Peptides against a protein of PDB entry 7SID. Designs and how they scored, part 59

Target 1, 151 residues: chain A of PDB entry 7SID
Amino acid sequence: LHMYLMLLKELPGEEYPLPMEDVLELLKPLSNVCSLYRRDQDVCKTILNHVLHVVKNLGQSNMDSENTRDAQGQFLTVIGAFWHLTKERKYIFSVRMALVNCLKTLLEADPYSKWAILNVMGKDFPVNEVFTQFLADNHHQVRMLAAESIN

## One batch from the design tools (peptide; made by RFdiffusion4, then SolubleMPNN)

Design b2_p17_3_s2 (from b2_p17_3, 7 letters changed)
Fold by OpenDDE base, seed 4:
Order: C-alpha cells, then structure tokens, then sequence
Structure b2_p17_3_s2 (fold): chain B 151 residues (1-151), chain A 17 residues (1-17)
C-alpha cells in the first residue's frame, strides 16, 4: 500500500502529463487497493488526494484513444464507488472533502460531463449532477468547498 | 462490452468489500 501511494504521489502534474499507457498501469491496482481499505478513512482520504494527478493527466489526453477511455473507466469506477458509499454515509467529512476536490478537478477538465460520468450499478450519473449534491452536504466545509467550485 | 463488464465487477467487489 505505502509503495503504491508513493507512486501515485509522484505522478506529474497537468503541465507534464504521463503517457496514457503509464497511467493505465498505475490505475490497474487502484480498485483493488480501494476495496481492501474502503473502511479506513485516512487511507481513503490519501488515495483521493493522490488521484487528483490522474484527473489532470486524463484532461490533457486524446479523448478518442482507446487507452484514454480505458483509463477514464477505471478511474471513474473508483470515484463512483466512493460517491455511492458517501451517499450511504460511510465517510467522514475529510474524505468527502477529498472526493469533492476530485469532482472539482473533473469538472475543470470536463465542464459539461461529456466523459466524466459515474456509472453505478448500471445507471449513469454525470459528475455535474453528482457535484451539486455536495452543495447540500451536512458539513459546512464541504458545502463551502463545493460552492467555491461553482463560481 | 467485456471491458464494461470487468469494470462493473470491480465496482461490485468494491461495494461489497
């Protein structure tokens, strides 16, 4: 876990995106790692903070590439799971803050949710729609963070 | 697609973990 988290942390920013093939290799174990530690709030927060780099890389990639679509699918699967469990009140505010930051970054890359769509149990949820739900979050800091992203 | 099926399986594993 620690080695994997370190690798995620060292991902280049949006100024110097990685080749999509490298992004895919890093995303391959992500779902499994999240599954193993889904009940650990600190680990989940850390993962969500680090995967911000993935969104930045995806935003500058060729959207018509098969590898890009695959990477998007793998990433969005994880985000969708975190969102679903958030709706079930499984995560504290600090994890939700990290999730909102991920969604914010997604919206910056894809303001109209053309590819940023969460599919959960066969149903599609555009990130635009998902994001607005955090405007009504029970924690004031989450609401404020979400509101800042809208303007 | 087969890839979509795999992703859904990953999601289900995540949600049931």
Amino acid sequence: as target 1 above (151 residues)
Amino acid sequence: SEREKELQEQLQKFLNA
Scores: peptide ipSAE 0.574, ipTM 0.926, DockQ to the pose 0.863
Fold by OpenDDE base, seed 2:
Structure b2_p17_3_s2 (fold): chain B 151 residues (1-151), chain A 17 residues (1-17)
Amino acid sequence: as target 1 above (151 residues)
Amino acid sequence: SEREKELQEQLQKFLNA
C-alpha cells in the first residue's frame, strides 16, 4: 500500500500529463487496493486525494483513444464504488470531502458528462447528477464544498 | 464488452469486500 500510494502521489499534475499507458498501469491495481482498505477511512481518504492527479490526466487525453476509455473506465469504477458505499453511509465526512473533490474535478474535465458516468449495479449515473446529491449531505462542510464547486 | 465485464467484476469485488 505504501509504495502504491507513493506512486500515486508522484503523478504529475495537470500541466504535465502522463502517457496514458503509464496511467493505465497505475490504475490497474487501484480497485484491488481500494477493496482491501475500503473500511479504513484514512486510507480511503488518502487514495481519493491522490487520484485527483489521475482525473487531471484523464481530462486532457484524447477521448477517442482505447487506452483513454480504458483508463476512464477503471477510474470511474472505483469512484462509483466509493459513491455507492457513501450512500450506504460507510464513510465519514472527510472521505466524502475527498470524493466530492474528485467529482468536482471530473465535472471540470467533462462538464457535460460525456464520459464521466458512474455505472453501479448496472445503472448509469452521470457525475453531474451524482454531484448534486452532495448538496444535501448531512455534514455542513460537505454541503459547503459541493455548493462552492457549482457556484 | 469484455472490458466492461471486467470492470463490473472489479466493482462487485469492491462492493462485496
Scores: peptide ipSAE 0.574, ipTM 0.926, DockQ to the pose 0.870
Fold by OpenDDE base, seed 5:
Structure b2_p17_3_s2 (fold): chain B 151 residues (1-151), chain A 17 residues (1-17)
Amino acid sequence: as target 1 above (151 residues)
Amino acid sequence: SEREKELQEQLQKFLNA
């Protein structure tokens, strides 16, 4: 598991996109890893910071590819889970900051939430609607980050 | 779809962990 986190940390950014096949291989264990560490705030923050590179890769891929849709689905499943647990007040502000950065990156890649839709408990939540909720976050830094992302 | 069902199962596992 620690080896996986190291691999995730070393993922290239937007300027150096990986083949979608490689992205899928990295995403495959992601939900399981998150599940194991869901109560560890530091690990959750680290994971969310690392997957920012995945979002950047997804935004540059061929949207008509089945592999792209699969990668998007796997990623959005994890983000949806973090968002749901955030609503249940399970995460401190630093984790919420990392989540907002992920949502911001998603909106940059998909401003109209064509594919960036969180499906949680059988309901669809467009990321742009989810994002606005952080404008009312209890922590001032989270509110500020959300506000700066809009402007 | 079958893939969507799999993703929902992963989500549920995460939420119940």
Scores: peptide ipSAE 0.571, ipTM 0.926, DockQ to the pose 0.852
Fold by OpenDDE base, seed 3:
Structure b2_p17_3_s2 (fold): chain B 151 residues (1-151), chain A 17 residues (1-17)
Amino acid sequence: as target 1 above (151 residues)
Amino acid sequence: SEREKELQEQLQKFLNA
């Protein structure tokens, strides 16, 4: 886990996008790692904070590429899981803050949620629709972060 | 698709962990 988290942390930002093949390799173990540590709030927060770089890379890629769609699917599956568990009140505010930042970054790359759609239990939820729900979050800092992202 | 099914399986594993 530590090595994986270090790798995610050291990823370059939007200015230096990685080849999609490298992004896919990074995403392959992500779901499993998240599953193993889903009840560890600190680990979840760290993961969500680090995967921001992955989102930035996805936004720089050709949306019609098969590899891009695969990478998007893998990433959105994880985000969808975190969102679903958030709805079930499984995560503290600091984790929700990190999730909002991920959603914000997704919207920056895809403002109209053309590809940024969470599929949970066979149902589609556009990220822009999901994002607005955090405006009513129980924690003031989460609401503020969500509100700032809209402006 | 088959890939979508795999992703949904991953999701279920995550949610049931």
Scores: peptide ipSAE 0.570, ipTM 0.926, DockQ to the pose 0.849

Design b2_p17_3_s3 (from b2_p17_3, 8 letters changed)
Fold by OpenDDE base, seed 3:
Structure b2_p17_3_s3 (fold): chain B 151 residues (1-151), chain A 17 residues (1-17)
Amino acid sequence: as target 1 above (151 residues)
Amino acid sequence: SEREKELQEKLQKFLNS
């Protein structure tokens, strides 16, 4: 876990994007790692904070590439899972804050949710609609963060 | 597609872990 987290932490930002093939290789095991530690709030928070760099890579790549679509799918699967479990009240506010930051970054890359769509249990949820739900979060800091992203 | 099926399986595993 620690080695993987370190790898995610050291990912280049938007200024130095990785080839999509490399991004895809990093994303493929991500859901499995998250699955193992889904009940560990600190690990989940750390993962969500680190994958912010991945979103920056996804948003500026060739959207017509199969690898890009695959990478987006891998990432959105993880985000969708975190979102779903959040709706089931499985995560404390600090994890939800990290998730909102991920969603914010996605919206910056895809303001109209053309590709940023969460598919959970066979249903599609555009990230812009998902993001709006956090405006009604029970924790004031989460609501504030969500509101700052819109206003 | 096969890729979408794989992603759904990953999602399900995550949600049921």
Scores: peptide ipSAE 0.597, ipTM 0.940, DockQ to the pose 0.867
Fold by OpenDDE base, seed 4:
Structure b2_p17_3_s3 (fold): chain B 151 residues (1-151), chain A 17 residues (1-17)
Amino acid sequence: as target 1 above (151 residues)
Amino acid sequence: SEREKELQEKLQKFLNS
């Protein structure tokens, strides 16, 4: 886990994006890692904070459409799971804060939710629609962060 | 598609873990 998290943390950001094939290879095991530690709030928060680098890479890649779609799918699967479990009240506010930051970054890369769509249990949820739900979050800091992202 | 099916399986595993 620690080695994997370190790799996520050290990923180049928006300025120097990695080849999509490299991003994809890193994303493939992500859901499994999250699954193993889904009940560990600190690990979940750390993961969500580190995958922000991935979102920046996803938004700039258009060379390989197949790998891009695959990478987007891998990432959105994880975000969708975190969102679903959030609705089930499984995560404390600090994890939800990290999730909102991920959603914010997604909206910056895809303001109209052309590709940023969460599929959970066979249903599609555009990220812009999902994001608005956090404006009504029970924790004031989450609401504030969400509100700041809208403006 | 096969890719979508795989992603759904990953999602389900995550949610049921």
Scores: peptide ipSAE 0.598, ipTM 0.940, DockQ to the pose 0.856
Fold by OpenDDE base, seed 2:
Structure b2_p17_3_s3 (fold): chain B 151 residues (1-151), chain A 17 residues (1-17)
Amino acid sequence: as target 1 above (151 residues)
Amino acid sequence: SEREKELQEKLQKFLNS
């Protein structure tokens, strides 16, 4: 876990995106790592904070690349899972805040939810629709973060 | 597709872990 998190942390930002092939290789094991630690709030928060760099890379990539679509799919699968479990009240506010930041970054990269669509249990949920749900979050800081992202 | 199948399997594993 530590080594993997280090790799995520060291991802270049949007000004210097990694080759999509490298991003994809990092994303492939992400779901498995998250699955192992899904009940650990601190680890989940850390993962979500680090994958912000991935979103920045995805937003600067060529949308026509198969590797780009694959990378997006790998990432969105993880985000979708976190969102679903959030709806089931599995995560504390700090994890939800990290998730909102991921969603915010996704919307910045894809304002019209062209590719930023969460597929959960066979149903598609555009990130913009998902994001608005956090405006009604039970925790005031989460609501504020969501509101600040829109306004 | 094969990719979609893989992603669905990963999602299910995550949600059921």
Scores: peptide ipSAE 0.596, ipTM 0.940, DockQ to the pose 0.885
Fold by OpenDDE base, seed 5:
Structure b2_p17_3_s3 (fold): chain B 151 residues (1-151), chain A 17 residues (1-17)
Amino acid sequence: as target 1 above (151 residues)
Amino acid sequence: SEREKELQEKLQKFLNS
């Protein structure tokens, strides 16, 4: 876990994109790592904070490549799972804050949710529609973060 | 597709873990 988190943390952001092949290699194990620690709030928060760099990298890539589509799919699968478990009240506000930041970054890269679509249990949920649900979050800081992201 | 099936399996594993 620690080695993997270090790799995610050191991933360059928007200004210094990595080859998509390298990004994809980092994303392939991500869902498995999240599965192992899904009940650890601190680890989940850390993972979500680190993958912000991945989203920034994905937003500047050539969207026509198969590797880009694969990387997007790997990432969106994880975000979809976190969102679903959030609706089931599995995560505290600090984890939800980190998730909102991920969704915000996705919307900055894809404002119309052309590729940023969460598929959960065989149903598609555009990120822009998912994002609006956090405007009604039970925690005031989550609502504020969501509201500020719209402006 | 095969890729979509793989992603769905990963999602299901995550949700059932």
Scores: peptide ipSAE 0.598, ipTM 0.940, DockQ to the pose 0.859

Design b2_p17_3_s4 (from b2_p17_3, 8 letters changed)
Fold by OpenDDE base, seed 5:
Structure b2_p17_3_s4 (fold): chain B 151 residues (1-151), chain A 17 residues (1-17)
Amino acid sequence: as target 1 above (151 residues)
Amino acid sequence: SSREEELQQKLQKFLNA
């Protein structure tokens, strides 16, 4: 588990993309890892910060690949879970800020929400719709980060 | 699809952990 987190931390960014097969293999265990540490705010923040590199990698890949669609699905499942638990007030502001950065990166990669759609409890939520909710966050830094992402 | 069902199962496991 600790070895997996180390590998996640060393993922290359947009400038150095990995083959989609490798990205997919790293994403498959991600939901399980997040589940194990869902109550650890620091670990959740760290994970969300590291998966920013995954989004950047996904955004420049061939969207027609089955592996790309699978990788997107694996990632969006994790983001959907974090968003749902955020609505239930399970996370402090620093974790929510990391989540907003993930959503911002998703919108940059997919500004028209063609694939960036969260499915939670059988209902679809476009990322742009989800993102706007953070403009009304209780913490001023989260609101500011969300507002700066729009401009 | 089978993939979609797997993802929903992962989501549910995460939310119930």
Scores: peptide ipSAE 0.600, ipTM 0.941, DockQ to the pose 0.864
Fold by OpenDDE base, seed 3:
Structure b2_p17_3_s4 (fold): chain B 151 residues (1-151), chain A 17 residues (1-17)
Amino acid sequence: as target 1 above (151 residues)
Amino acid sequence: SSREEELQQKLQKFLNA
């Protein structure tokens, strides 16, 4: 875990995009790592904070390539899972804050939700729709963060 | 597709962990 988290932390941002092949290789094990630590709030928060760099990288790529679609799918699967468990009230506000930041970054990269769509239980949820629900979050800081992202 | 099935399996594993 620590090695993987360190790798995520050291990912270059939007200024230095990685080849999509490298991004894809990084994303493939992500779901498994998250699954192992889904009940650890601190680890989940850390993972969500670090994968922000991945979203920025995805936004700089060719959206029509197979590797891009695959990378998007790997990433959105993880985000969709975190969102679903959030709906089931499994995560404290700090994890939800990190998730909102991920969703915000997705909207910045894809304002019209052309690819930023969460598929959960066979249903599609555009990030725009998902994001709106956090405006009614029980924690004031989560609501504020969501509101700031819309304006 | 095989890729979609893989992603669905990953999602299910995550939700059932």
Scores: peptide ipSAE 0.598, ipTM 0.940, DockQ to the pose 0.893
Fold by OpenDDE base, seed 2:
Structure b2_p17_3_s4 (fold): chain B 151 residues (1-151), chain A 17 residues (1-17)
Amino acid sequence: as target 1 above (151 residues)
Amino acid sequence: SSREEELQQKLQKFLNA
């Protein structure tokens, strides 16, 4: 886990994107890693914070590329899972904060949810729709973060 | 597609973990 997290942390920012093939290789095991630690709030928070860099890479790529679509799918699968479990009240506010930041970054990369769509339980949920739900979060800091992201 | 199926399997695994 720590080696993987270190690798995620060292991902270049938006100004210096990695080749999509490299991003994809990093994303492929992500869901498995998350699943192993889904009940560990701190690990989940850390993962979500680190994958912010991945979102920036995804947003700058050609959506027509197979690798881009695959990478987006890998990432959205993870985000969808975290969102679903959030709806089931499995995560404390700090994890939800990290998730909101991911969603915010997704919306910045894809304001019209062309590709940023969460598929959970066979249903599609555009990230903009998902994001608005956090405006009604039970924790004031989560609500504030969500509101600030819109403004 | 096979990719979509794989992703759904990953999602399901995550949600059932």
Scores: peptide ipSAE 0.603, ipTM 0.941, DockQ to the pose 0.874
Fold by OpenDDE base, seed 4:
Structure b2_p17_3_s4 (fold): chain B 151 residues (1-151), chain A 17 residues (1-17)
Amino acid sequence: as target 1 above (151 residues)
Amino acid sequence: SSREEELQQKLQKFLNA
C-alpha cells in the first residue's frame, strides 16, 4: 500500500501529463487497493487525495483513444464506489471532503459530464448531477467546499 | 463488452468488501 500510494502521489500534474499507457497501468490495481481498505477512513482519504493527479492527467489526454476510455473506466469505477458508499453513510466528513475535491476536479476537466459519468448498479450518474448533492451535505465544511465550485 | 464486465466485477467486489 505504501509504495502504491507513493507512486500515485508522485504523478505529474496537468502541466506535465503522463502517457495514457502509464496512467492506465497505475489505475488497474486501484479498485482492489481501495476495496481492501474501504473501512479505513484515513487510507480512503489519502487515496482520494492522491488520485487528484490522475484526473488532471485524464483531462489533458486524447479522449478518443482506447487507452483513455479504459483509464477513465478504471478511475470512474473507484469514484462511483466511494460515492455509493457515501450515500450509505459509510464515510466521515474528511473522506467526503476528499471525494468532493475529486468530483470538482472532474468537473473542471469535463464540465458537461461527457465522459465523467459514474455507473453504479447498471445506472449512469453524471458527475455534475452527483456533485450538486454535496451542497446539501450534513457537514458544513463539505457544503462550503461544494459551494466554492459553483461560483 | 468484456471490459465493461470487468469493470462491473471490480465495482461489485468493492461494494461487497
Scores: peptide ipSAE 0.598, ipTM 0.940, DockQ to the pose 0.884

Design b2_p17_4_s1 (from b2_p17_4, 9 letters changed)
Fold by OpenDDE base, seed 3:
Parts: sequence; C-alpha cells; structure tokens
Structure b2_p17_4_s1 (fold): chain B 151 residues (1-151), chain A 17 residues (1-17)
Amino acid sequence: as target 1 above (151 residues)
Amino acid sequence: SVEEEVEEELKKLSESL
C-alpha cells in the first residue's frame, strides 16, 4: 500500500502528463487497493487526493484511443463506487472533499460530461449532475467546495 | 443494502484484476 501511494503521490502534474500506457499501468492496482481499504477513511482520502494527477492525465489524452477509453473506464468505475458509497454516508467529510476535487477536475476536462459518466448499479450518472448533489452535502465545507467549483 | 452491494462490486472488480 505505502509503495503504491508513494507512486501515486509522485505522479507528474498536468503540465507533464504521462503516456496513456503508463497511466493504465498505474490504474491496474487501483481498484484492488480501493476495495481492500474501502472502509479506511484515511487511506481512501489519501488515494483520492493522489489520483487527482491521474484525472489530469486523462483529461489531456486523445479520447479516440482505445487506451484512453480503457483508462477512463477503469478510473470512472472507482470514482463511481466512491460516489455511491458517499451517498450512503459511508465516508466522512474529508473523503467527500477529496472526491469533490476529483469530480471538479473531471468537469474541468469534460464540462459537459461527454465521457465523464459514472456507471453505478447499471445506471449512468453524468459527473456534472453528480457534482451538483454535493451542493446539498451535510457538511458546510463540502458544500462550499462544490459551490466554489461551479464559479 | 445498497452500500453492501457496491462494496461487493468493488470486491468483484478487485478479484478480476
């Protein structure tokens, strides 16, 4: 876990995106790690904070490539799971804050949710619609962060 | 519950990797 988290933390920013092939390699263990530590709030927060770099990389990629679609799919699956569990109030506000930041970054890359669509329980949820739900979050900081992201 | 179902989906996903 620590090694993986370290790798995620050290990812290049938006200015220096990784090749999509490298992004895919980093995403491969992500679902497993998230699953194993799904009930650990601190680990989940850390993961979500670190995957911001992945979101930035995905936003800079050619959407026509198979690798891009694959990477987007793998990433969105994880985000969708976190979102769904958040709706069930399984995560504390700090985790929700991290999730909102991920969603914000996705919307910056895809404002109209052309590809940023969460598929949860067989249903599609555009990220722009998902994002607006956090405007009504129970925690004031989450609401504020969500509101700030719209401006 | 719904949350348990999502957790189960995450488990399935992890096992498929």
Scores: peptide ipSAE 0.039, ipTM 0.644, DockQ to the pose 0.501
Fold by OpenDDE base, seed 2:
Structure b2_p17_4_s1 (fold): chain B 151 residues (1-151), chain A 17 residues (1-17)
Amino acid sequence: as target 1 above (151 residues)
Amino acid sequence: SVEEEVEEELKKLSESL
């Protein structure tokens, strides 16, 4: 786990996007890692914080690329799961804040939610619509973070 | 597909948590 997290953390930023092939390789174990540690709030927070680099890379890629679509799909599935579980009140505020940061980054990359759409329980939820829900979060810091992201 | 497998895994995640 820690080795994997370290790899995610050390990913190049937006200034030097990773090849999509590398992004795909990093995404492959992500769902399994998330599943394995789904009940560990600290690990979930760490994962969400580190996958921000993935979001930045995805936002800089060609939207018409099959590999890009694949990577986006895999990533959004994970984010969708976290969002779904958040709605079920399974995560503490610090995890929710990390999720909001992911959603914020997605919106920056895709303001019109062309590809940033969460599919949960067979339904599609554009990230821009999902994001507004955090404005009403029970925790003040989450609300503040969400509000700041809108401005 | 890989995406389908991921989706199934995360569905399991959502259901089990």
Scores: peptide ipSAE 0.051, ipTM 0.698, DockQ to the pose 0.093
Fold by OpenDDE base, seed 5:
Structure b2_p17_4_s1 (fold): chain B 151 residues (1-151), chain A 17 residues (1-17)
Amino acid sequence: as target 1 above (151 residues)
Amino acid sequence: SVEEEVEEELKKLSESL
């Protein structure tokens, strides 16, 4: 786990994107890691913080590439799962903060939600609509973080 | 596809919590 998290942490951002093939290789274990540690709040927070680099990489990639669509799909599936579990009140505020940061970064990369759409339980949810729900979060810090994206 | 498999696994994940 620690080795994998280190690799995610060291992933370059928007200024120096990796080849999409390398991004795909890094994403392959992600769902399994998230599943294994789904009940560990600290690990989930760490994962969500590190995958911010993935979002930045995806935003700078060729949108017409099949590999880009594949990477986007795999990433969005994981984010959708975290969002769904958040709706089920399974995560503390610090994990929700990390999730909001991911959603915020997605909106920066795709302001019109052309590809940033979460599919949960067979239904599609544009990230912009999902994001607005955090404006009414029970924790003040989560609401504040969500509000920062508007201004 | 691989994406479909991941989606199903994450669905199971959400149901298990």
Scores: peptide ipSAE 0.049, ipTM 0.698, DockQ to the pose 0.092
Fold by OpenDDE base, seed 1:
Structure b2_p17_4_s1 (fold): chain B 151 residues (1-151), chain A 17 residues (1-17)
Amino acid sequence: as target 1 above (151 residues)
Amino acid sequence: SVEEEVEEELKKLSESL
């Protein structure tokens, strides 16, 4: 876990996008890691903070390739799972803050939710619609972060 | 696909919690 988290932390930003093949390799273990540590709030927060770099890389890539679609799908599956578990009140505010930042970054890359769509329980939820729900979050800091992102 | 398999696993996970 620690080695994987370190790898995620050291990912290049938007100025140095990774090849999509490398992004895919990074995403392969992500779902398993998230599943294994789903009950560890600190680990989940750390993961969500680090995967922001993945979104940045995806946003700088050509969206027409099969690899891009594959990477998007794998990433969105994980984000969708976190969102769903958030709806079930499984995560504290600090994890929700990190999730909102991920959603914010997704909206920056795809403001019209053309590809940024969460599929949860067989239903599609555009990120722009999902994001607005955090404006009514129970925690004031989450609401403030969400409101700031909309402006 | 691998993506579909992961999605189903995470769906099951979320539903079980």
Scores: peptide ipSAE 0.040, ipTM 0.692, DockQ to the pose 0.090

Design b2_p17_4_s2 (from b2_p17_4, 8 letters changed)
Fold by OpenDDE base, seed 4:
Structure b2_p17_4_s2 (fold): chain B 151 residues (1-151), chain A 17 residues (1-17)
Amino acid sequence: as target 1 above (151 residues)
Amino acid sequence: SVEEEVEKLLKEVSEKL
């Protein structure tokens, strides 16, 4: 886990996108890690903070390639899972803050949710619609962050 | 439980890789 998190942390920013092949390699263990540590708030927060770099890379990638769609799908599945568990009130505000930041970054890349769609339990949820729900979050900081993101 | 369902979902995705 620690080694994996370190790798995520060291990812280049938006100005230096990684090859999609490298992104895919980094995403491979992500679902397993998220599943295994889904009950650990600190780990979840850390993961969500680090995957921001992945979101930035995905947003700048050529959307026409199969690898890009695959990477997007894997990533969105994880985000969808976090969102789903958030709706079930499984995460504290700090984790939700990190999730909102991920969603914000997705919306910056895809404001109309053309590809940023969460599939949870067989149902599709556009990120722009999902994001709106955080405007009514129980925690004031989450609401504030969500409100700032749409301006 | 809902949590178990999410776990299954994540597991399924990971196995496809």
Scores: peptide ipSAE 0.037, ipTM 0.670, DockQ to the pose 0.805
Fold by OpenDDE base, seed 1:
Structure b2_p17_4_s2 (fold): chain B 151 residues (1-151), chain A 17 residues (1-17)
Amino acid sequence: as target 1 above (151 residues)
Amino acid sequence: SVEEEVEKLLKEVSEKL
């Protein structure tokens, strides 16, 4: 876990996008790690903060390749899982803040949710629709962060 | 439970990678 988190932390941002092949390799263990540590708030927050770089890399890449679609799918599955567990009230506000930041970054890359669609339990949820739900979050800081993203 | 279903989903994706 610690090694993986370190790799995520040191992932180059949008200014230095990685080859999509490298992004795919980085994403491979992500689902398993998230599943294993889904009940650890600190680990989840850390993961969500670090995967922001993945979104930035995806946004700077050609969206027409098979590798891009695969990377998008793997990433969105994880985000969808975090969102689903958030709706089940499994995460504290600090984790939700990190999730909103991920969703915000996704919307910046895909404002109309053409590819940014969360598939949870066989149903599709466009990120732009999912994002609006955080405007009504119980925690004021989460609501504020969500509101800032609309402007 | 819902949490278990999410876990299954994540595991399934992990196996595809």
Scores: peptide ipSAE 0.035, ipTM 0.663, DockQ to the pose 0.800
Fold by OpenDDE base, seed 3:
Structure b2_p17_4_s2 (fold): chain B 151 residues (1-151), chain A 17 residues (1-17)
Amino acid sequence: as target 1 above (151 residues)
Amino acid sequence: SVEEEVEKLLKEVSEKL
């Protein structure tokens, strides 16, 4: 876990995007790691903070690429899972804030949720619609963070 | 539980990668 988290942490930002092939390789263990540590709030927060770099990379990619779609799908599956567990009130505010940051970054890349769509339990949820739900979050800091993305 | 379902989903995705 530690080594993987370090790899995520060391990912370059949007100014220096990774090749999509490298992004795909990095995403391969992500779902498993998230699943194993889904109950650990600190690990989940750390993961969500680190995958912001992945979001930035995905946002800079060519939408016509099969690899891009594949990477987007894998990433969105993980985000969808975190969102789903958030709906079930499984995560504390700090984790939710990290998730909102991920969603915010996705919306910056895809404001109209053309590809940023969460599929959870067989249903599609556009990120822009998902994001608005955090405006009504129980924690004021989460609401504030969500509101900042609108303006 | 819903949590277990999510776990299963994530595991399934992981196996496909």
Scores: peptide ipSAE 0.031, ipTM 0.652, DockQ to the pose 0.807
Fold by OpenDDE base, seed 5:
Structure b2_p17_4_s2 (fold): chain B 151 residues (1-151), chain A 17 residues (1-17)
Amino acid sequence: as target 1 above (151 residues)
Amino acid sequence: SVEEEVEKLLKEVSEKL
């Protein structure tokens, strides 16, 4: 786990995106890791903070390819799972804040939700719709973080 | 694909929690 998290942490940002093939290789273990540690708040927070680099890489991809769609799908599946568990009140505020940061970054990359759509329990939820729900979060810091995207 | 199977498993786990 530690080695994998280190690799995610060192992923280049939007200024220097990795080839999509490399992004896919890094994403392959992600779903398994997230599933295994889904009940560990600290690990989930760390994962969500590190995958911000993945969002930035995906957003800078100007080529519509099968690999890009595949990478987007794998990433969105993980985000959808975290969002679903958040609605079930499984995560503390610090994890929810990390999730909001991911959603904000997704909206910056895809303001019109062309590809940023979460599929949960067989239903599609555009990220912009999902994001607005955090404006009514029970924790003030989460609401404030969500509100920053409005201005 | 293997990736699709993992995605389905993750969703199933999430739905049961």
Scores: peptide ipSAE 0.054, ipTM 0.715, DockQ to the pose 0.090

